# Designs tried in a protein design run: peptides against a protein of PDB entry 6FRK. Part 61

Target 1, 411 residues: chain A of PDB entry 6FRK
Amino acid sequence: NEEVLNAMLKEVCTALLEADVNIKLVKQLRENVKSAIDLEEMASGLNKRKMIQHAVFKELVKLVDPGVKAWTPTKGKQNVIMFVGLQGSGKTTTCSKLAYYYQRKGWKTCLICADTFRAGAFDQLKQNATKARIPFYGSYTEMDPVIIASEGVEKFKNENFEIIIVDTSGRHKQEDSLFEEMLQVANAIQPDNIVYVMDASIGQACEAQAKAFKDKVDVASVIVTKLDGHAKGGGALSAVAATKSPIIFIGTGEHIDDFEPFKTQPFISKLLGMGDIEGLIDKVNELKLDDNEALIEKLKHGQFTLRDMYEQFQNIMKMGPFSQILGMIPGFGTDFMSKGNEQESMARLKKLMTIMDSMNDQELDSTDGAKVFSKQPGRIQRVARGSGVSTRDVQELLTQYTKFAQMVKKM

## One batch from the design tools (peptide; made by RFdiffusion4, then SolubleMPNN)

Design b1_p12_5_s1 (from b1_p12_5, 7 letters changed)
Fold by OpenDDE base, seed 4:
Structure b1_p12_5_s1 (fold): chain B 411 residues (1-411), chain A 12 residues (1-12)
Amino acid sequence: as target 1 above (411 residues)
Amino acid sequence: LAELYRLLSKIL
């Protein structure tokens, strides 16, 4: 029994290391899991795999919970949120995402660019803010970030903004001058929250980076970025462990909407490859996919048309990066689609939809669409000509549809 | 819905 436990724990530890979980945390987790597992319960013939998985899940949840309540903005007050983090962490993009998130929630939100070091920082922030219709402040001439931050905060306080987000300078490396600048800005503006932005894609370096920021500035919140299928999320555990601060949001892609409140249980479930069905449901509900009930009813009856397939392709395209959607499904690891494959998959979906746009209602709404085309091969040639594709491409689509419809009939 | 997307992922 102990050998089986050790073998299974070794496999879990390997998977966690491959998920960018820090080696110290993996060791601690292994010890905690060993201590939490009753060997007598394992002897009683209970599903040893489920017991270990549950123990691992519980201990991962504890590693992501710093035991401190996340800061939340107060409605009707001026909440100053200062962002800190290295260059390339996604800090500036995350400022815009957070501002947009609060604006969509009906908060009077603004952005301040106190990054005087990076050429074009203000132009980038201005571009993002303008696209999102978020008020912004910055300077092209002032080089002191303390002055810019102070003036911007004062301006937006006087204008009764509720969420005042300050983007600061990032450097490529941890430099004492950067930390001094951050402290000077923090002292001048007296932020209600200091948000450390961390790139999850730096893997094992997450701990050292997060610790260096926490040792210099009073980080109260963490945002983890680049959780868009490459980073398996293990860096999030490192951030919490190093900062002792809660993760408040995660960045899941490049779009301004690729930003979500951090949920511990769904995140750990996803990290373990259990999927995020709740997040999938939430995302589907946010898309107002009202037609889901009608689809679910059709699926229960084993009915599936080419139109139903087209609507699902539209839904996938609306849900954002296909890699994110797949990563929410149990048994699809984050690695199932590399970023390069996402654009190709979206192009493939768009091609399939373009083929379907050349189909008529009789073809789209037929419960046996493949049979409609097989009975009248001239339809394939018409659709191929209409969509500018080969007859083979149309036949491939129909073959895919047939496979899908057969699976739906077996549900 | 998750099962639907799992099926779609096998086609894509």
Scores: peptide ipSAE 0.052, ipTM 0.702, DockQ to the pose 0.109
Fold by OpenDDE base, seed 1:
Structure b1_p12_5_s1 (fold): chain B 411 residues (1-411), chain A 12 residues (1-12)
Amino acid sequence: as target 1 above (411 residues)
Amino acid sequence: LAELYRLLSKIL
């Protein structure tokens, strides 16, 4: 039993290290899991794998919980949120994402660019803010971030904004001058929340970076960026451990909508390669596909048409990177789609949709679309000619549709 | 839905 436990823990520890979890945290996790597992329950014929997986899951949940309640903005008050982090962390993009998130929730939200160090910082923020219709403040001439931040906060306080987001300067490295500037800005504007933005892709450097910020600035919240299908979420655990501050949001891509409230359970499930079926369902429901209820009802009846397949392809194209969707499915690790495969997969989807655009309503709406084509082979030739593809490409599409329809009949 | 996307992942 102990040998089996040690072997499975070795596999989990390897996977967590491969997920950029800090080696100290992985060691601590291993010890905590060993102490939490009842070896006698493992002897009783219980599924040893499930027991170990559950113990690992529980200990990872504890590592993500700093034991500190996340700050939340108060309605009808002025909430000043200061963003801090290194250059390239996604800080400026995350400011816009957070502003857009609150705006969509009916908060009066604005953005301040207090980044005087990076050339074009204000133009980038202005572009993002204008695209999202978010009010913004900044200067092309003022070089003191304290003046810009103070003036911008005062302006938006006087205009009764509820969410006032201040983007600050980053640096490529941890520099004393950066921390001094951040402290001066923080002292001048007295933020209700200081958000540290961290890039998940920096891996094992997450702990040292997060610690350096926390040792200098009163970080109260963490946002982890670049948690797309290639980012190893393990750096997030290091950020929580170092800052003792909760993760409040995650950035899951480049779009302004690729931003979600941090959910512990889905995050740990994804980190363990268990998938995020709940997040997949939520993401599908967020697309406001009025037809989702109609589709679910058809699926319950074992009905699936070529039109239903076409609509699902459209939904996938709207969900953003297909790699992120796959990373929500159990047993599809994040590595399953190389960056090259995504453009190719989207091109394949678009090709399949173009073939279906040459189908008629009788073909699209048939509960046995493959049989409609098999009974009248002339339909395949018509669709092939209409879409500029081979008859083989149409037959391949119908073969794929048949696999879907057969699965739906088994659901 | 997850099974549908799992099938899609085999097609794409």
Scores: peptide ipSAE 0.070, ipTM 0.719, DockQ to the pose 0.105
Fold by OpenDDE base, seed 3:
Structure b1_p12_5_s1 (fold): chain B 411 residues (1-411), chain A 12 residues (1-12)
Amino acid sequence: as target 1 above (411 residues)
Amino acid sequence: LAELYRLLSKIL
């Protein structure tokens, strides 16, 4: 029994290391899992794999919890949120995402660009803020980030803003000059929260970076970026371990809406390749896909039309990147869609929708759409001509639809 | 829904 446990723990430890989990955390997790597993319960014929997986899940949940309550803004107060992080971490984009998140919740939100180091930083922030209709402050002429941050915070305090987000300069490396500038800005504006933004794609470097920031500035919150299918997220555990600060949000893509509150259980489930059914349900509910009740009733009756398939394609397109949605389904590993495959899959989805846009209501609403086309082959040629595709492309769509309709009949 | 999307992912 101990040999079997050690073999299974070796596989889990290898997978966690391949997920960019720090080697020290993996060793500690292995010891904690061994201590938490009763070998006598493993002897009783319980599914040893499920028991180990549950023990690993519990220990990963503890590693993501720093034991510190996340800072939350107070309604009707002036809350100053300072962002810190390296250049290329997604810091500036994340400032705009957080501002938009609070604005959509009815907070009076603004943005300050205190990045004087990067050419065009203020223009980029201004572009993002203008698109989201978020008030912004910055300078084209002032070179001192302390002056810009102080003036911007004072201005927006006087205008009774509730959320005041300050973006700071990033550097390409951990430099003493960056940390001195961050400390000077923090001392001048007296932020209520300091947010460290970390790129999850830097893998094993996450611990060293997060530690270097925590050792120099009072990081109280972490945001992890670039969790878009490629980053396995193991670096997030390293950030929490190093900063002793909670992850408050995650960035899941390039869009302003690719931003969500951090949830421990879904994140660990995704990290282990278990999927995130709760996050899928929450995302479906957030999108107000109200037509899901009508679809669920049709599915219960084994009914599935080409229109029902079209509506599901529209829903997938509204949910964002298809890779993110797939990554929420149990048994779809993050590797199933390389970034190249996502654009190709979305282009394929659009092509299928364009073919269906050339169908008539009788074809779309038929409970046996494939049989409608098989009985009258001239319909295939009409749809092919109308959509600018081959008759083969229409036949492939109908073959796919038939596979769907057959599975719905078995549900 | 998860099964529907699992089917979609095999087709896409």
Scores: peptide ipSAE 0.070, ipTM 0.720, DockQ to the pose 0.109
Fold by OpenDDE base, seed 2:
Structure b1_p12_5_s1 (fold): chain B 411 residues (1-411), chain A 12 residues (1-12)
Amino acid sequence: as target 1 above (411 residues)
Amino acid sequence: LAELYRLLSKIL
């Protein structure tokens, strides 16, 4: 029994290390799981694998929970949120994402660029803010971030803004001067919340970076970025462990919409490769509910049309990167689609939709669309000409549709 | 729905 436990724990520990979980946290987890598993209860014929998985899951949930309530902005008050983090962490992009998130919720939100060190920082923030219609402040001439931050905060307080986000400089090499500048800004503006932005892709360096920030700046919240990449999110555990601060949001891509509130259970499930079925359901439900109920009912009856396939392609395009959707399905590892394959897959999907745009309602709404085309081969030639593709491309689409419809009939 | 997207992933 102990050998089986040790073997399974070794596999889990290996997978967590491959997920960039810090070696110290993996060791602590292994000890906590061993102490939580009563070897006597494992004798009772319970599924040892499920017990170990549940114990691992429970201990990972505890590692992500700092036991501290996340700061939340107060409606009708002026809430100053200061962002801190290294250059390339996605800090500036995350400021815009958070501003947009609150703006969409009906908060009077603004952005301040107090990054005077990076050439074009203010232009980048201005471009992002203008695109999202978010009010912004910054200077092309003022070099003191304390002056810019103070003037910007005062301006937006006087204009009764509810969410005032301050982006700071993120220097890589001069840690002490960066932290002194951050402290001077924090002392001048007296932020209600300090948000540390961490790149999940830095792997084992997450602990040391998060600790360095917490030791010098009163970090109260964490945002983890680049969870769309090969970053399996293990660095997030290191950030919470070091900062003793909750993860409040995650960045899941480059788009302004690729930003979501942090949910512990889905995150740990994804980290363990169990998928995120709840997040998949939530994303599918954010797609017009009425269209999904009608589809589910058709699928229960084994009915699937070319139009139903087209609507699913539109839904995939609305859900964001297809790699992220796959990463929510149990048993699909995050590595299933390399970034190069995603652009190619989206181009392929758009090509398939363009072929379908040249089909008529009789072809699209047929319960056996492939049979409609097989009975009248002239339809394939018409669709091929209408969409500017080969007859082979149309036949390939119909072959894919037929495989899909056959699988739906077996569900 | 997860099965649907798994099926779509084999086509894309």
Scores: peptide ipSAE 0.063, ipTM 0.716, DockQ to the pose 0.148

Design b1_p12_5_s2 (from b1_p12_5, 8 letters changed)
Fold by OpenDDE base, seed 2:
Structure b1_p12_5_s2 (fold): chain B 411 residues (1-411), chain A 12 residues (1-12)
Amino acid sequence: as target 1 above (411 residues)
Amino acid sequence: LTELYKLLQKIL
């Protein structure tokens, strides 16, 4: 029994290391799981695999919980949020994402660019802020980040802004000069929250980076970025362990909307390859799929039309990157669609929709659309000419539709 | 929906 437990724990530890979980945390987790598993309860015929998985899940949840309540902004007050992190962590992009998140929630939000070190930092922030219609402050001539941050915070306080986000300079490495600059800015503006932004893709370096920031500045919140890539997010555990600060948000892509509140259970489920069923349900519900009840009823009756397929393609395009949606499905790892396949898959969807835009209501609303086209081949030629595609492309669409409709009939 | 997405992934 102990050998079987040790073998299964070795497999789990290997998978966690492959997920960029820090080796010290994996070792501690193994010890905690061993202490939490009563070997006597394992003798009682319980599914040993489920018991180990549950123990691992429970201990990972504890590693992501710092036991500290996350800071939250107060409505109708001035809340100053300072961002800190290395260059390339996604800090500047994350400032814009957080500003946009609060703006969409009806907060009076603004951005300050106190990054004087990076050439074009202010132009990049200005471009992002302008696209999102977020008020911004910065300078092309002032080189002192303390002056820019102080003037910007004072300006936006006087204008009764509720969320004042300050982006600071990053560096490529942990440098004492960067930490001194961050402390000077923090002392000048007196932030209500200091947010550390960490790139999840740096793997085992997450612990050392997060510790270096926590030892120098009063990090109170963590945001983890680049969780859309090959980074399985294990570095997030290292950030929480080092900073003793909660993860408040995650960045899941390059778009301003690729930003979500951190949820512990879905994150650990995804880290273990169990999928994110709750996030999938939430994302499906956030899509005002009032039409989903009608679709679910049609699917229950084994009815599926070309129009129903078109509406599903529209819904998929509204859900954003298809890779992210698939990564929420149990057993579909993030690796299943290379970034190259996503743009190609979206282009294929758009091509299929363009073919369907050239169909008539009789063709779209038929319970057997493929049979309508097979009975009158002249329809295929009409649709092909109308959409600027080959007759073969239309036949491929009808073949795909037929496969879908056959699977719906088996559901 | 999960089955529909698995289906879409086989087709796309």
Scores: peptide ipSAE 0.012, ipTM 0.514, DockQ to the pose 0.118
Fold by OpenDDE base, seed 4:
Structure b1_p12_5_s2 (fold): chain B 411 residues (1-411), chain A 12 residues (1-12)
Amino acid sequence: as target 1 above (411 residues)
Amino acid sequence: LTELYKLLQKIL
């Protein structure tokens, strides 16, 4: 029994290391899992795999919980949020995402660009802020980030902004001069929260980077970026362990909406390949898909039309990047859609929808759409001409529909 | 919905 446990723990440890979890954390988790498993319960014929999975899940949940309550902004107060992080961490993009998140929640939000080191930092922030209709401050002439940050914070305080986000300089390396600049900015503006932004894709370097920031700056919150597609999220565990600070948000893509509050349980479930059913439900609820009940009821009765398929393709397109949606489904690993395949998959969906846009209501609403086309082949030629595609493309769509409708009938 | 998306993924 102990050999079987050790073998299963070795597989879990290997998978966690492959997920960019720090080797020290993996070792600690292994020992904690061993101590949490009742060997007597494992002897009694309980599903050993399920017990180990549950123990691993519980210990991973503990690793992302620093035991510290996340800072939250106070409504009607001026909340200054300072961002810190390396160049390429997604810090500037994340400032805009956070600003947009609070703006959508009805907070009076603004952005300050105190990055004087990077040429075009202010232009980039201005572009992002303007696109999102977020008020911004910065300078093209002032080179001292302390002056810019102080003036910007004072301006937006006087204008009664509730969320004042300050983007700071990021460098490619941890340099003492960067940390001194961050300390000077922090001392000048006295932020209510200091957010460390970390790129999840840096793998085993996450611990060392997060620690170096925490050792120099009083980091109170972490945001993990680039958790889209291939980032296995193991770096998030390293960030929490090193900073002793909660993850407050995650960046899940390049769009300004690819930003969500961090939820421990869904995140660990996703990390283990169990899927994110809660995040899928939340995202479906955000779409206000009132017709979901009607669709579920049709599916329960084994009814599925070409219109029902079209509506599902619209729903998938509204949910954002297909990789994110698929990554929420249990049993679909992150490897199933490379970033290159996402644009192609969206283009494919859009092509299929364009074919269906050339169908009539009788074709779309038929409970046996494939049979309607099979009985009158002239319909295929009409739809093909109307959508600018081959008759083969229409036949492929009908074949896909038929496969789906057959699966629905088996549910 | 999860089952629907699993089916869609088998098609795409």
Scores: peptide ipSAE 0.010, ipTM 0.485, DockQ to the pose 0.145
Fold by OpenDDE base, seed 1:
Structure b1_p12_5_s2 (fold): chain B 411 residues (1-411), chain A 12 residues (1-12)
Amino acid sequence: as target 1 above (411 residues)
Amino acid sequence: LTELYKLLQKIL
């Protein structure tokens, strides 16, 4: 029994190392799991695999808990949030994602670009902020990040902003000049929260990086980025262990909506390859699927319209990259959709939606949309002209719709 | 929804 346990723990340790979990944490977890497993219960014929998985799950949950309550912004106050991290960590993109997240929740949010080191940093922030309709501050001429940060914070405090996000300079590596600049900015603006942004794809380097930031700056929160890629998220455990700070959000892609509050249970479930059924259900529920009760009722009655198909395509586009949704389903690994197919699939969906935008309500709301078009071929030509596509592209859409409607009739 | 996604995966 102990040999079987040791063999199974070796497989789990290998999988955790392949998930970028730090070697020291994997060793500690192995000993903690050994101490937590009752060998007598394993002898009684219980599912040994399920017991080990549960013990591993519990120990991983403890590793992502720093024992410190996450900072949360106070409504009706001015909350200054300073972002810190290396260049390429996704820091600037994450500032925009966090601002957009709070804006969607009805917070008065703004962005400050205090990155004077990177050429075009302010243009990038301005572009992202303008697309999201987020107020922004920065300079093309001021080179002192302390002046920009101080002026921007003062401006937005005077305008009664509730969430004031300050993006700072990064560097390619840890440099004393970076930490001095970060300390000068932090001392000038007195942030309510300092957020360390970490790229999950750097693997075993996560611990040393996170420690170097925490040893120099009072990091109070962590955001982990690039969890859509090959990064299995094990570096997040290293960040928590080193910073003693909670993960507050995760970045799951390149879109402004590819950003979610950190949930321990779903994250550990995904890390173990158990899937994220809860996060799938939550993503499905965050889609206002209250309108999908009406859809589910229509589907139960074998009714499916072109409008219902359009709404489903909108829902899929709101869920973010289809690869992420698949990666939440148990047994559909992240490798199931090559990154190249996803942009092409999204472009195809957008093309289909553009064709449907040229349809009228009679065509969209018909219980047999394909038959409406077959009875009056002039409708196909109108829609093709309106959407700038061929009559063949419209016929292909109607063929796809007919396949969907036939599947719905079989449900 | 899972069947819709499987269908989408066959069509896209």
Scores: peptide ipSAE 0.011, ipTM 0.494, DockQ to the pose 0.119
Fold by OpenDDE base, seed 5:
Structure b1_p12_5_s2 (fold): chain B 411 residues (1-411), chain A 12 residues (1-12)
Amino acid sequence: as target 1 above (411 residues)
Amino acid sequence: LTELYKLLQKIL
């Protein structure tokens, strides 16, 4: 029994280390899980494997929970949110994502660029804010970030903004002068929330960086970025442990909509390779795929057309990167699509759609589209010429469609 | 949907 427990805990510990979880946290988790099981083995003849899995999941949930309630903005008040983080953490992009998130929820939101150190920081913020139609403030001439932040906060308070986001200069780990500047900005604007932005791809460095920020300013919230990459999210546990602050949002890509509220249960499920069914359901619901009822009804009747396949490819492209969608499905790890494979997979989908754009309504709406093409080979040649592809590419698409239609008939 | 995505993964 103890050997089986130790073997299973070794596999879990290895998987957590491969997910960039700090070695100290993995050791603590192993000890806590052992202590929890040794107490439960005395009480019940339950399935030991399920007990170990539940104990591991429960202890991971505790590692993500700092025991502090996340700050939330108050409606009808002026809420000042200061962003802090390393250069290249995605801080400026995350300011725009958070502003856009609150704007879409009906909050009067604005952005302030208090980054005077990086050339073009204000132009980047202005570009992002203008694309999202978010009001912004900054200066091309003022070099003191305290003056810019104070003037911008005062301006937007007087204009009755509810969410006032302040972007600061990105820091390097060794720049004490820049940490003092960050503290001066915080003291001048008196933010209601200080958000630390962390790049998930920095792995084992997360703890030491998060601590350096918390030791200088009262970090109350964490945002984790670049969870679309090779970063398995284990660094997020290190940030919570170091800051004693909750993760409030995650950045899941480069688009302004690639931003979601942090959920503990889905995150731990994904970290363990169990998938994120809840996040998949939320993304499907956010896309307002009202047309999914009609599709689900057709699928229940075993009907699937080339048009239905085309609409599904459009929906997949709207859901964001295909790698992220696959990473939400149980049994599909984040490693299954390298960044190179994502662009290639999207290019393959676009190529298949371009072939279908050269089909007629009779071909697209047929419940047996492959048979329509097999009966009249001249259709394949027409579609191939219209889409600029080979007759083989059209035959491969029809073979793929036939596999889908056979799968739908078995559902 | 899960089976559709598994098939997409084999195709793409």
Scores: peptide ipSAE 0.011, ipTM 0.491, DockQ to the pose 0.109

